# Designs tried in a protein design run: peptides against a protein of PDB entry 5OOQ. Part 18

Target 1, 227 residues: chain A of PDB entry 5OOQ
Amino acid sequence: YREDVRQVVTHPANALSFLQPGRLVEISVNGKDNYGWGAVVDFAKRINKRNPSAVYTDHESYIVNVVVNTMYIDSPVNLLKPFNPTLPEGIRPAEEGEKSICAVIPITLDSIKSIGNLRLYMPKDIRASGQKETVGKSLREVNRRFPDGIPVLDPVKNMKIEDEDFLKLMKKIDVLNTKLSSNPLTNSMRLEELYGKYSRKHDLHEDMKQLKRKISESQAVIQLDDL

## One batch from the design tools (peptide; aimed at target 1 S17 R119)

Design b2_p13_7_s3 (made by RFdiffusion4, then SolubleMPNN; from b2_p13_7, 6 letters changed)
Fold by OpenDDE base, seed 5:
Structure b2_p13_7_s3 (fold): chain B 227 residues (1-227), chain A 13 residues (1-13)
Amino acid sequence: as target 1 above (227 residues)
Amino acid sequence: MILPYEENTEPLP
């Protein structure tokens, strides 16, 4: 059920509007490499320059650049490629007893475990010398302030996820938190249905955004011709 | 000490 909620929350149609600079996100790369809470720098639609026809899943269709303060110190961070979420070998979080450094890593939405209700004040240029470390200090301060964990955005109250199937899922989770009857198959089927609905919503949203841009551009051209 | 963070529950405009 937590994974089902995560899939909905991290879907582009829901997540992207909350991935503002400084947004805290909990990061788990490939479900195994837990970087903890990081701060969003920016995001972009994933473009494969080598294969422009590459089709990505919705959760893999965007690259989110995040600052983490838990990168293993000896990780080959110099091999990190901007907008390439396929991390080089050896890129991992520091284990217990290991030293960590701040790094900017490109991740997919699928690597977001949770979205926090907090935003850091981000420097203008995170790539400038010392700026990542500044964000790293801020992350440490946040973690110090929230020892029980950073508050997560409420999917319904904050993210305004009003999909009926999602609301039913949430109700089921609430009921199941009271009654241990997880039916994984029913949840999986619902997840696929939700996924299909969110994909369509995202497509419509992007189409509307493109249409608004075209209208604005057309209006700007008309105004230029009238001058 | 100024908090390096704020609560933000609003989407991008």
Scores: peptide ipSAE 0.527, ipTM 0.929, DockQ to the pose 0.500
OpenDDE base, seeds 1, 2, 3, 4: peptide ipSAE 0.520, 0.517, 0.524, 0.522; ipTM 0.929, 0.929, 0.928, 0.927

Design b2_p13_8 (made by RFdiffusion4)
Pose (drawn by RFdiffusion4):
Structure b2_p13_8 (pose): chain A 225 residues (1-48, 51-227), chain P 13 residues (1-13)
Amino acid sequence: YREDVRQVVTHPANALSFLQPGRLVEISVNGKDNYGWGAVVDFAKRINNPSAVYTDHESYIVNVVVNTMYIDSPVNLLKPFNPTLPEGIRPAEEGEKSICAVIPITLDSIKSIGNLRLYMPKDIRASGQKETVGKSLREVNRRFPDGIPVLDPVKNMKIEDEDFLKLMKKIDVLNTKLSSNPLTNSMRLEELYGKYSRKHDLHEDMKQLKRKISESQAVIQLDDL
Amino acid sequence: SLSYDGSTLIKPS
């Protein structure tokens, strides 16, 4: 349900109104590379010079400044409006130095939209400007160690469509349902939940393998035939 | 059109 709300928030109709320069966003491109919190510089519509149609979330590209780029990552390969990050450009590992950089992303790569925004120079491409902004991101990350506050989708972003409101209520219902469970006020909750979640991942992982073995025991493309 | 509702600007130190 929360992932469903995220798509509603990041859709161009609602998200673009709040994508001013300097807007803080949490970037998780393709659900794999987590660059942390960054600052939006600008955005523009995606034009595929083949005029291919794009998905609503991929219809726009946003350039954002990050402060967690791996230091030896080859940033010279980036094209301004190509959000497919070349192989080798990755967020810095837990033990590796970081460098400030600008990357292009589609809207689907935004995890959350912040209520804070930075002062940014006119030319982020100018000498030392991307570096200076990276310093500001480091400070915001210190004042807010637990995280950056998110924009309220209803109160701040004024999203009032009825289908979305039912979705928000569906979450509140499940939360109060969760808060009424006997384990909510338990000390072993983190232990037991982790112990169970590991057993559950295996069950789902084993089920994936279990099906593969059976289909391959028989002839391969007999169904296709 | 753009809206700045619910925004706080942060300047550098």

Design b2_p13_8_s1 (made by RFdiffusion4, then SolubleMPNN; from b2_p13_8, 4 letters changed)
Fold by OpenDDE base, seed 1:
Formats: C-alpha cells, sequence, structure tokens
Structure b2_p13_8_s1 (fold): chain B 227 residues (1-227), chain A 13 residues (1-13)
C-alpha cells in the first residue's frame, strides 16, 4: 500500500504543483541509491531531442533537478548532464565513513520517495560557486531541527488528492493501522510483516502529524524571532 | 490551518 500511495503522490498531476524551488524531497534513485532529503531547484518536461517520439511513463515524463548534500566526494559529478536522469557510473551517495559533497542531480518523479512539507529559501543562481553548499548547510540545519524526520505532505489534507479510490486506500490503511494497534492478533506472521511494513508507514504518518505540530510550533518560533 | 504550500525556511547567507 505504501508504494501505491507513492505512485499516486508522485504522479505529475499531483506532485508538480508541490515541486517549487526549495521544496524538500526524499530521494531514492533506482531503488538503491538513497540520497536522503534534497531541495528542488526546478523541473521540466522530459524531452528527448534525439528521439522526439519517445514515450515516457507518467512518472518518468518530468525531470526534477535537486540539490543533495550526500553525494560521494569522488563521484564524477562533472559528467552529470542537466536534465538527463540517466546518471553516469559512479554517481552515488556517500556511504558511512565516506565524505560527501553537494551536487545538483536530475531525477525522475519515480525517484521521489516522499515530498516534504518544507521549503528552503533557494539562491537565485544555484550553479554559482558555493551556492549548492549553502543549500547543503540549510539541509543539515533542517535535519538537526527535525531529528524525528522531516514532515511529509499529507496527500489528502495538503495535496488535496480527491480521487475516490485513493481515499478508499487511505481509509483502508487507517483502519488497518488502527486494528493492528488495537488487536493483539500478533500470531499471524503475515500480520507482523504487514504490521512491520505498515507500522513503519503509520509511524511515519503519526510522526508526520507530530512533526506537523512541531513545525507549526517551529514556525511560530521563527515568526517570533522575526518579529 | 496548515499552509497548503508548506513552510518556508529562510537561512541567512
Amino acid sequence: as target 1 above (227 residues)
Amino acid sequence: SMSLDGFTLIYPS
């Protein structure tokens, strides 16, 4: 069900209006390269100039440029091509113990794991020297301020996804989460596996609600500091 | 009411 939700959320009809400059997104490329939370620079419709007749899936039909601060330092970032989501060999996140740098990478919508309910103030020229590093510092600060995780957009409340089937899906997820929390039916391995999968999601959703409250509180604090 | 557009964090350079 998580993947189903992700597919709906990251569909162009739903996602693009929330991919403003500075929007935080959680990035996973090819299901293996997890860059963590990055910041959107811009996006564009994917156009293959060499093959104008190329048909892309909905989730591959747009390219999103994102700043990440987790790029492996020895990655061949100079080989990155703007608006080419096929990343060169060696482009990967830093592993534990490795040094990381900031980079702008082009990704597809399918590489978005989650859309955050936060936006960074973005430099006017992200390609200027030192600007992506500034964004990288901001990302670190955000992670510091949200140790329990960055708040994710609510598909219904925030994104206003009103598809009936999607709403039914969300209701089913809520019911399952409630039943799993209330019913000691611990004994079916399938329920534990589902619970493990859904508990992590519900924990993310509840964490999201708690984080939304914390964000609202943080907004109040920031506004108070600005007053 | 949570802003539908999300919260903007401004960091001074």
Scores: peptide ipSAE 0.238, ipTM 0.787, DockQ to the pose 0.258
OpenDDE base, seeds 2, 3, 4, 5: peptide ipSAE 0.065, 0.091, 0.204, 0.054; ipTM 0.764, 0.774, 0.800, 0.756; seed 3 fails the geometry check

Design b2_p13_8_s2 (made by RFdiffusion4, then SolubleMPNN; from b2_p13_8, 5 letters changed)
Fold by OpenDDE base, seed 4:
Structure b2_p13_8_s2 (fold): chain B 227 residues (1-227), chain A 13 residues (1-13)
Amino acid sequence: as target 1 above (227 residues)
Amino acid sequence: SMSLDGFTLIYPE
């Protein structure tokens, strides 16, 4: 269900107003490259100049430029193209034992794992020499101050997502967390409807599959616990 | 609709 929440939170209708310069976001590219928490530089509508007729999903329709301090030092950062979220081969976070550097990378909304309830003061010109490193230092400081994790925006309290179906989803999550019976709230149809609001048809198909699996698993667990 | 929440601003040290 966390993924379900993430889909709603990272939808342009909800996320963009919280992607101010300096906003902390947790970054996972392609579901495998975890850069940790970075800081938003800016964002823009994704435009394909080569193919103006290109249609992007909602979560891929914007590009967010973020400063990360976990880029592998030998990554070909010079090959990074503005407004191109398709990262060159070799662009990856540093692994354990590897050195990291600060870099500005373009990501899609789909690469945002979480939106933090913190903002950094950002340099006016992040591309100037030393500026991204300054942000990198700030990111380290934040991590130091929050050893238990950077606070995440509350979708309801902070982001003011008041969609009824979303609230039901949140309630369902709460019920599951408290190990209460979630049967009344595990209606797959309602969850599918929720996905329909925030996803295009192609996105919806995969999300629905995942959702159905999660519902099934949750129900199975509840049934086992009730026996 | 767009909403704005409170945030903590951290200045570079």
Scores: peptide ipSAE 0.089, ipTM 0.740, DockQ to the pose 0.531
OpenDDE base, seeds 1, 2, 3, 5: peptide ipSAE 0.044, 0.052, 0.045, 0.043; ipTM 0.718, 0.747, 0.742, 0.716; seeds 1, 5 fail the geometry check

Design b2_p13_8_s3 (made by RFdiffusion4, then SolubleMPNN; from b2_p13_8, 5 letters changed)
Fold by OpenDDE base, seed 3:
Structure b2_p13_8_s3 (fold): chain B 227 residues (1-227), chain A 13 residues (1-13)
Amino acid sequence: as target 1 above (227 residues)
Amino acid sequence: SLSLEGFTLLLPS
């Protein structure tokens, strides 16, 4: 269910209006490289100059530049290409015991785990000497102030996602969470309750597929109207 | 203008 919500939240129709400079986002690249919370610099529509007819998925159709403070110090950051989300080999977060540095990395919307309800004041020229490090210090301070985690944007209250299918999905998740909290997993979850949860999970996945189609169709209509 | 209700802007100290 969390992945389904993430797919809706990170869709261009919903996410782009919240990716202002300084917006905090939680970053995971290729499902394995967790950079933690970074700050948005800017974003742009993904353009392939070599293949202008290249078609990208909705979640890969935009490039977001983000400042992270968790880049491994010996990563080949000089090989990073602006607006190229295909990161060079060796670009990775620092592991435990390794030193980290600040870097600007280009990511896709699909690499956003969460959008935070916080926005940093960003330097005008982030590429100037020392500016990335300033943002890095700010990120550390934010993490210090929010030891229990950075507040995440509420998809309904903050992002104003009012799609009926999405609202139904959220209600189902809330009901499941309430049931999980009220029934401590006593060892005796009857097979029927487990099957009921799997059945509900399947229904939610189907609802999400329908929602994705509706969102994609809506974007296609908007693009046609802009043309 | 999408009213971003509820975000907090943090200024560098």
Scores: peptide ipSAE 0.078, ipTM 0.708, DockQ to the pose 0.479
OpenDDE base, seeds 1, 2, 4, 5: peptide ipSAE 0.035, 0.035, 0.246, 0.036; ipTM 0.713, 0.706, 0.802, 0.705; seeds 2, 4 fail the geometry check

Design b2_p13_8_s4 (made by RFdiffusion4, then SolubleMPNN; from b2_p13_8, 6 letters changed)
Fold by OpenDDE base, seed 3:
Structure b2_p13_8_s4 (fold): chain B 227 residues (1-227), chain A 13 residues (1-13)
Amino acid sequence: as target 1 above (227 residues)
Amino acid sequence: SMSLDGFTLLLPE
């Protein structure tokens, strides 16, 4: 059920409006490379210049650039290409005892484990010397302040996912967690139907610039110091 | 997980 929730949350129709610059996201690449919490730089619709007719799944149809502070120091980061989510061999997080560096990596929506309810103030030019390291310091500070984990966006309360089938799923999970119901709701989340509904509701073919603007305007931001 | 209604928390640099 956690994977089902993740698929709904990371669907473009739900996720993109929360991928503002500085948004914290938990990153796992290829289901094995855990980079921990990173900060969103930007995102764009995936375009294959060699095959313009290429069709991607919804979760692979966008590229998200994220700053991580857990990149293995000897990773060939110079081989990273913007908007290419197929990472070069050797790009991996540092293991225990290894040194890490900050890097900007392109990922798909499918590589997002969770979306945090925190944003970092991002430098204007993340590609400038020292800027990604500044973000890296901020990430360390966040982890220090939240030893029990970074707050995750609530799919219903925060993300306003109000689909009836999704709400039923969430209720089921809650019941299972509280041990109140023994009924295995055998109902596989009609994920395909949910995706179909989201696809119809949201025009994902709109100008990305317009989308980014709407995203910025739709979400209120409060400084931590103001709380 | 902790959730806040209607807003995002921003951490300054």
Scores: peptide ipSAE 0.039, ipTM 0.701, DockQ to the pose 0.189
OpenDDE base, seeds 1, 2, 4, 5: peptide ipSAE 0.033, 0.039, 0.039, 0.035; ipTM 0.705, 0.696, 0.682, 0.702; seeds 2, 5 fail the geometry check

## One batch from the design tools (peptide; aimed at target 1 S17 R23 R119 L153)

Design b2_p14_1 (made by RFdiffusion4)
Pose (drawn by RFdiffusion4):
Structure b2_p14_1 (pose): chain A 225 residues (1-48, 51-227), chain P 14 residues (1-14)
Amino acid sequence: YREDVRQVVTHPANALSFLQPGRLVEISVNGKDNYGWGAVVDFAKRINNPSAVYTDHESYIVNVVVNTMYIDSPVNLLKPFNPTLPEGIRPAEEGEKSICAVIPITLDSIKSIGNLRLYMPKDIRASGQKETVGKSLREVNRRFPDGIPVLDPVKNMKIEDEDFLKLMKKIDVLNTKLSSNPLTNSMRLEELYGKYSRKHDLHEDMKQLKRKISESQAVIQLDDL
Amino acid sequence: EIKIYENDVTPIEF
């Protein structure tokens, strides 16, 4: 349900109104590369020029400044409006140095939208400007070690559509349902949940393999035939 | 020191 709410928030109709320059966003591109918290510089519509149609979330491209780019990552390959990050550009690993950079992303690559925003120079492309902004991101990350506060989707973003409101209530219902479980006030909860979640991943992982073996035991494309 | 716009809920004007 939370992932369902994220898509409603990041949809261009609601998200673009709050994508001013300097807006803080948590960037997780394609659900794999997590760049941490960054600052939005600008955004523009995606024009595929072969005029191909794009999904609503991919219809727009946002340039963001990050402070967790791997230091030896080849940033010279980036095209201004190509959100497909070339192979080798990745967030810095836990033991590797980081460098401030600007990357393009689609809206689907935004994990959360912050209520804070930085002061940004007019030309981020100017000499040393992307570096200076990266310093400010490091300070915000210090003042807020647990995380940057998110925008309230209803109170702040004034999202009042009825279908979305039912979705928010569905979450509150499951939370109070979760808070009424006997294990909520337990010490072994982290231990038992992890022990169970590992067994569950295997079950789902084993089920994936279990089906592959059976379909391949028989002839391959007999069904296609 | 740095400048931060806190609790900024102002949408973009069109």

Design b2_p14_1_s1 (made by RFdiffusion4, then SolubleMPNN; from b2_p14_1, 6 letters changed)
Fold by OpenDDE base, seed 3:
Structure b2_p14_1_s1 (fold): chain B 227 residues (1-227), chain A 14 residues (1-14)
Amino acid sequence: as target 1 above (227 residues)
Amino acid sequence: SFTIFENDTTPIER
C-alpha cells in the first residue's frame, strides 16, 4: 500500500505544486541508492533533444534537481550532466564509515520516496562556490532537530488529493494502523491477565517481555507486507 | 543561523 500511496503523491498533478525551492524530499534512486533527505533546487519538464518524439511515463516526465549531503566523496560528480537523470556509474551515497560531500543531482519524480512539510532557505545561486555546502549544513541541522524523522506532507489534508479510490486506500491504511496499534496492547493485556493468574511472578515476567517483543516484531513485519 | 520554514503546506499557484 505504501507504494500505491507513493505513486499517487509523486504524480506530476500532485507533486509539482509542492516542489518549491528548498522543499525537503526523501530520495531513493533506482530503488537501491538512498540519499536520505535532500532539498529541491528546481524542476523542469524532461525534454529529449536527440529524440523529441520520446515518450516518458508521468513519473519520469520531469527532472527535479536536488541538493544532497550524502554523496560518496569519491563519486565522479564531475560526470553529472544537468537535467540528465541517468546517473553515471559510481554516483552513489556514502556507506557507513565513508566520507560524504554535498552535490546537486538530477532525479525523476519516481525517485522521491516522500515529500516533507518543511522547506529550507534556498540560495538563489546554488551553483556558486560554498552555497551547496551551506544547504548541506542546513540538512544536517534539520536531521539533528528531527531525530524521530522529518514530518511528511499529509496527502489529503495538505496536498488536497481527493480521488475516491485514493481516499479508500488511505482509509484502509488507517484501519490497519489502528488494528496494529490496538492489537499489541490487547495482546499485552491478555498476556498480563494470563500471566497474572500464575503465582510464580518472576519467571513469567521475563517470558512476557520476550513474548511481547516477538509479537511486536511479528506485527511490524506484517505491517510492512500489507502497507 | 539557517532558516527553516516549518509546516509549509502552501502549493504553488498554477
Scores: peptide ipSAE 0.402, ipTM 0.906, DockQ to the pose 0.843
OpenDDE base, seeds 1, 2, 4, 5: peptide ipSAE 0.397, 0.380, 0.395, 0.386; ipTM 0.907, 0.910, 0.906, 0.905

Design b2_p14_1_s2 (made by RFdiffusion4, then SolubleMPNN; from b2_p14_1, 7 letters changed)
Fold by OpenDDE base, seed 4:
Structure b2_p14_1_s2 (fold): chain B 227 residues (1-227), chain A 14 residues (1-14)
Amino acid sequence: as target 1 above (227 residues)
Amino acid sequence: SFVIYENDTEPIKK
């Protein structure tokens, strides 16, 4: 159900009013290139000068320029063009062990995974020398302060999405989340009861912890797949 | 220290 929520949240009718400069958004380009959380610079209606009659889907009809601090250092960032979401070959996030740099990339709304409830204080001219790096430092600090993830805007309470079908969807997700939180505890209790019957309490306690962790992780993964 | 971000849950004012 996460994709269903994302489709609604990132629709122009809902998303654009929350894409102020500095708004944190989680970015995934082409469903594979995860840049993590970036900061919105600006956005504009997508215009194809070569083909003015081009028709785009709602989620591809706007271009959002965002600052990311996870660009692979050897990416051809000089080839990036503002408001051109077709990224040059080689533009990608840094992988494990690779160095990253700050860059402004143009993305579509469809490349937004989440919209955060935080806004960075942005320089007036992000294109000026050194300004992207300043934002990059801020992004690093935010990530440090939120190791469990940056808070996401509430679609209903904050974004005021009042569609009835959407509300039903959110209720279903809430029920699933409740089950997700309760299942690990239930399994843990069963495990404790089981291991309590064994004479070797110390060895069993360690095994119990390991198994408990695996069960909780497995349950989390399974439930996420159901969302 | 300086403030680097704010909690903003409001839409753009038109």
Scores: peptide ipSAE 0.505, ipTM 0.911, DockQ to the pose 0.662
OpenDDE base, seeds 1, 2, 3, 5: peptide ipSAE 0.496, 0.495, 0.497, 0.479; ipTM 0.918, 0.913, 0.908, 0.911; seed 2 fails the geometry check

Design b2_p14_1_s3 (made by RFdiffusion4, then SolubleMPNN; from b2_p14_1, 8 letters changed)
Fold by OpenDDE base, seed 1:
Structure b2_p14_1_s3 (fold): chain B 227 residues (1-227), chain A 14 residues (1-14)
Amino acid sequence: as target 1 above (227 residues)
Amino acid sequence: SFTIFENDTEPIKK
């Protein structure tokens, strides 16, 4: 279901209006290379100058240029061609323990995992010296401020996706999430734990009351003997 | 200074 939602959200009819400069998007290229959250520079309709008759799928029909701060330092970034989403071999995100650099990469809409509700200030000339690094620092700051993850645009409330099938899908997902959170087994285990604690407390309270009664009765008997 | 626009939910006005 998550992939179905992603396909609808990243469709040009829905996504393009939210790809303003500075928009944060979560990037996964070819389903393998996760660059994390990047910032949109711009986008353009994909045009094949060599083959003008080329037909692209909806999700491949646009190229989005994004700034990422997770590019592997030894990646051949000099071979990157603007508006060419076919990335050269060796272009990949840094793995754990590797150093990363900032880079502008061209991606398709299909490489967008999610669209955030945050935007960064995007310099007008991102290719100028030091500008990519500035955006990179901003991305780091965002990640610091949102350790639990960057908030994602609400497809219905924010993106105004009103497709009936999509709304049904979202409702189903919501119901499933509610059922998973309200798992009767989890609730029953918690209830048993709660009942166990309450039962123990009640037993202890009853025992204390009985002990207090016995003490009071013993004191009453002693008072009768002193009479 | 880092400028971050939070809760930016407005689409591009055509």
Scores: peptide ipSAE 0.406, ipTM 0.903, DockQ to the pose 0.688
OpenDDE base, seeds 2, 3, 4, 5: peptide ipSAE 0.369, 0.401, 0.406, 0.401; ipTM 0.903, 0.908, 0.902, 0.904

Design b2_p14_1_s4 (made by RFdiffusion4, then SolubleMPNN; from b2_p14_1, 8 letters changed)
Fold by OpenDDE base, seed 2:
Parts: sequence; structure tokens; C-alpha cells
Structure b2_p14_1_s4 (fold): chain B 227 residues (1-227), chain A 14 residues (1-14)
Amino acid sequence: as target 1 above (227 residues)
Amino acid sequence: DFTIFENDTEPIKK
């Protein structure tokens, strides 16, 4: 059930609105590399310049750049390419006893385990020398202040996910937390129905983003002509 | 104590 919730929460129609700079997200790459809580730098729609016809799943259709403070020190971070979620070999979190460093890594929405209630105040230029380390210190401080875990956004109250099937799923989870009674198989079938509804919302979100971009570009051109 | 974070449960304004 947790995975079902995660799939809904991390869908572009729901997640993108909460990926502001500094947003804390819990990161797991390829289901095995756990980086812990990181801070969002920015995100963009995934574009394959080499293969424009490439079709990505919803959860792979966006790239999120995040600052993590758990990168293994000997990882080839210099090989990281912005907005390329295919990480080079050797890029991994530090294990117990290993030293870690701060790094900005590009991830897909599918690599987000959870979205936190908290946003860090981010430096203006995260790529400047020392800025990643500043964010890393902030992450450590947050973890210190929240020893029981960073608060996670409420999918219903905060994210306003009001799909009936999702609400039923959440209720079932609540019941299961008190009483283990529900069959996991029934929830997987309902996910397809949920995705259908979210697809429409995603289309609207993308349209709005494109419109805002066009407006911004038009305003920039006007300002240049007035200068 | 420098404020390093804030609670933000609001979505990006459309």
C-alpha cells in the first residue's frame, strides 16, 4: 500500500506543485540507493535531444535536481550531467563508515520516496563553490531537529488529492495500521483508474507551465525593446 | 538561531 500511495503522490499531476526550491524530499534511486532527505534545486520536463520521439512514463517524464549530503566521497561526481538521471557507475550513497560529500544529482519523480513539509532556504547559486556544503549543513541541522523523522506532506490535507479511490486507499491504510485486514491486490487494480484521472490534471499543469513561460518570454522581449 | 527552513504546505501558485 505504501508503494501505491507513493505512485500517486509522486505523479507529476500531484508532485510538481510541491517541488519548489528547497523542498525536502526523501530520495531512493533505482530502489536501492538511499540518499535520505535532500533539497530540491529545480525541476524540468525530461527532453531527449538525441531521441525526440522517446516516450517516458509519467514518473520518468520529469527530472528533479536535488542536493544530497550522503554522496560517497569517492563517487565520480564530476561525471554527473545536469538533467541526466542516468547516473554514472559508482555514483552511490556512502555506506556506514564511509565519508560522504554534498552533491547535486538529477533524479526522476520515481526516485522520490516522500515529499516533506519543510523547505530549506536555498542559496541563489547552488553551483557556486561552497553552496552545496551550506545546504548540506542545513540538511544535517534539520535531521537533528527532527530525530523522529521529517514531517511528510499529507496527501489529502496538504496535496489536495481528492480522488475517491485514493481516499479509499488511505482509509484502508488507516484501518490496516490498526487492523491488518485488506488485500493488497485490490489496490493495484485501482491505480490504473487513478492514473487516468491524473493524466488530465497533468495536461492542465503542463499547459499552464507553457503559458507562463510564453508570457515570461514575451515580457522579456518587450523589456529589451524598451531598453 | 538562523532560520534555515520553513514549513510550507502550499503548492506552487498557478
Scores: peptide ipSAE 0.456, ipTM 0.901, DockQ to the pose 0.512
OpenDDE base, seeds 1, 3, 4, 5: peptide ipSAE 0.381, 0.401, 0.368, 0.385; ipTM 0.897, 0.903, 0.895, 0.899

Design b2_p14_2 (made by RFdiffusion4)
Pose (drawn by RFdiffusion4):
Structure b2_p14_2 (pose): chain A 225 residues (1-48, 51-227), chain P 14 residues (1-14)
Amino acid sequence: YREDVRQVVTHPANALSFLQPGRLVEISVNGKDNYGWGAVVDFAKRINNPSAVYTDHESYIVNVVVNTMYIDSPVNLLKPFNPTLPEGIRPAEEGEKSICAVIPITLDSIKSIGNLRLYMPKDIRASGQKETVGKSLREVNRRFPDGIPVLDPVKNMKIEDEDFLKLMKKIDVLNTKLSSNPLTNSMRLEELYGKYSRKHDLHEDMKQLKRKISESQAVIQLDDL
Amino acid sequence: SSGEYFEDTSPIPH
């Protein structure tokens, strides 16, 4: 349900109104590369030119400044409006140095939208400007070690559509349902949940393999035939 | 002003 709410928030109709310059966003591109918290510089509509149609979330491209880019990542390959990050551009590993950079992303690559925004120079492309902004991101990350506060979708973003409101209530119901479980006030919860979640991943992982073996035992494209 | 930031909940004016 939370992932369902995220798509409603990041949809251009609601998200673009709050994508001012300097807006803080948590960037997780394609659910794989997590760049941490960054600052939005600008955004524009995506024009595919072959005039190809795009999905609502991919219909727009946002340039954001990050402070967790791997230092030896080849940033010279980036095109201004191409959100497909070339192979080798990745967030810095846990033991590797980082460098401030600007990357393009689609809206689907935003994990959360913050209520804070930075002061940014007019030309982020100017000399040393992307570096200066990266310093500010490092300070915000210090004052907020647990995380940056998110924008309230209803109170702040004034999202009042009825279908969305039922979705928010569905979450509150499951939370109070979760808070009424005997294990909520337990010390072994982290231990038992992790022990179970590992067993569950295997079950789902084994089920994936279990089906592959059976379909391949028989002829391959007999069904296609 | 460089390095400063603040809380903002306002939308982009049209």

Design b2_p14_2_s1 (made by RFdiffusion4, then SolubleMPNN; from b2_p14_2, 5 letters changed)
Fold by OpenDDE base, seed 5:
Structure b2_p14_2_s1 (fold): chain B 227 residues (1-227), chain A 14 residues (1-14)
Amino acid sequence: as target 1 above (227 residues)
Amino acid sequence: MEGTYEEDTSPIPK
């Protein structure tokens, strides 16, 4: 169901009006390379100069340029071609333990996982020296402020998607979420989480108590020696 | 940093 929602949300008829400069979008290229949240620079209709008669699917018919701050540092970013969503080999997000850099990459709508309700204030010229890094800092700040994830645009309330089948889909998802939240298994998992938190707190409290006792005992011994 | 982003749920004006 999530993929079905994504297909509708990222359709040009719905997505393009929300791809203003600075719009935060969650990026997954080819369903495997997760760059996280990036910022939209601009978008354009995909044009094949070599084959003007080329027909693209709706989700591949536009190119979106986005700033990401998760590009692997040794990626061949110099090989990136403007408005070419077919990324060169080696272009990938940094893995755990690897360093990342900021880069502007061209993606298709199909590479958008979600559209956020936030927009960054973008530099006038993102291609100018140092500007990508500025956006990168902003992205880091946003991620810091939203540790549970950047809020996603509401497809119905914000994007005004009023298709009946889509609304039915959303209702089904809502029902499933409700059932999941009321599921005994979910409740048990929550109980385990609460117990875990309690256990950790208790352990720390006991450790602190023991430490205080040891400190007190050591001080008492010192006082006895001074006597 | 304040002022780096804003909430915007509006579409591009047609």
Scores: peptide ipSAE 0.480, ipTM 0.888, DockQ to the pose 0.506
OpenDDE base, seeds 1, 2, 3, 4: peptide ipSAE 0.478, 0.482, 0.480, 0.476; ipTM 0.887, 0.888, 0.889, 0.887; seed 2 fails the geometry check

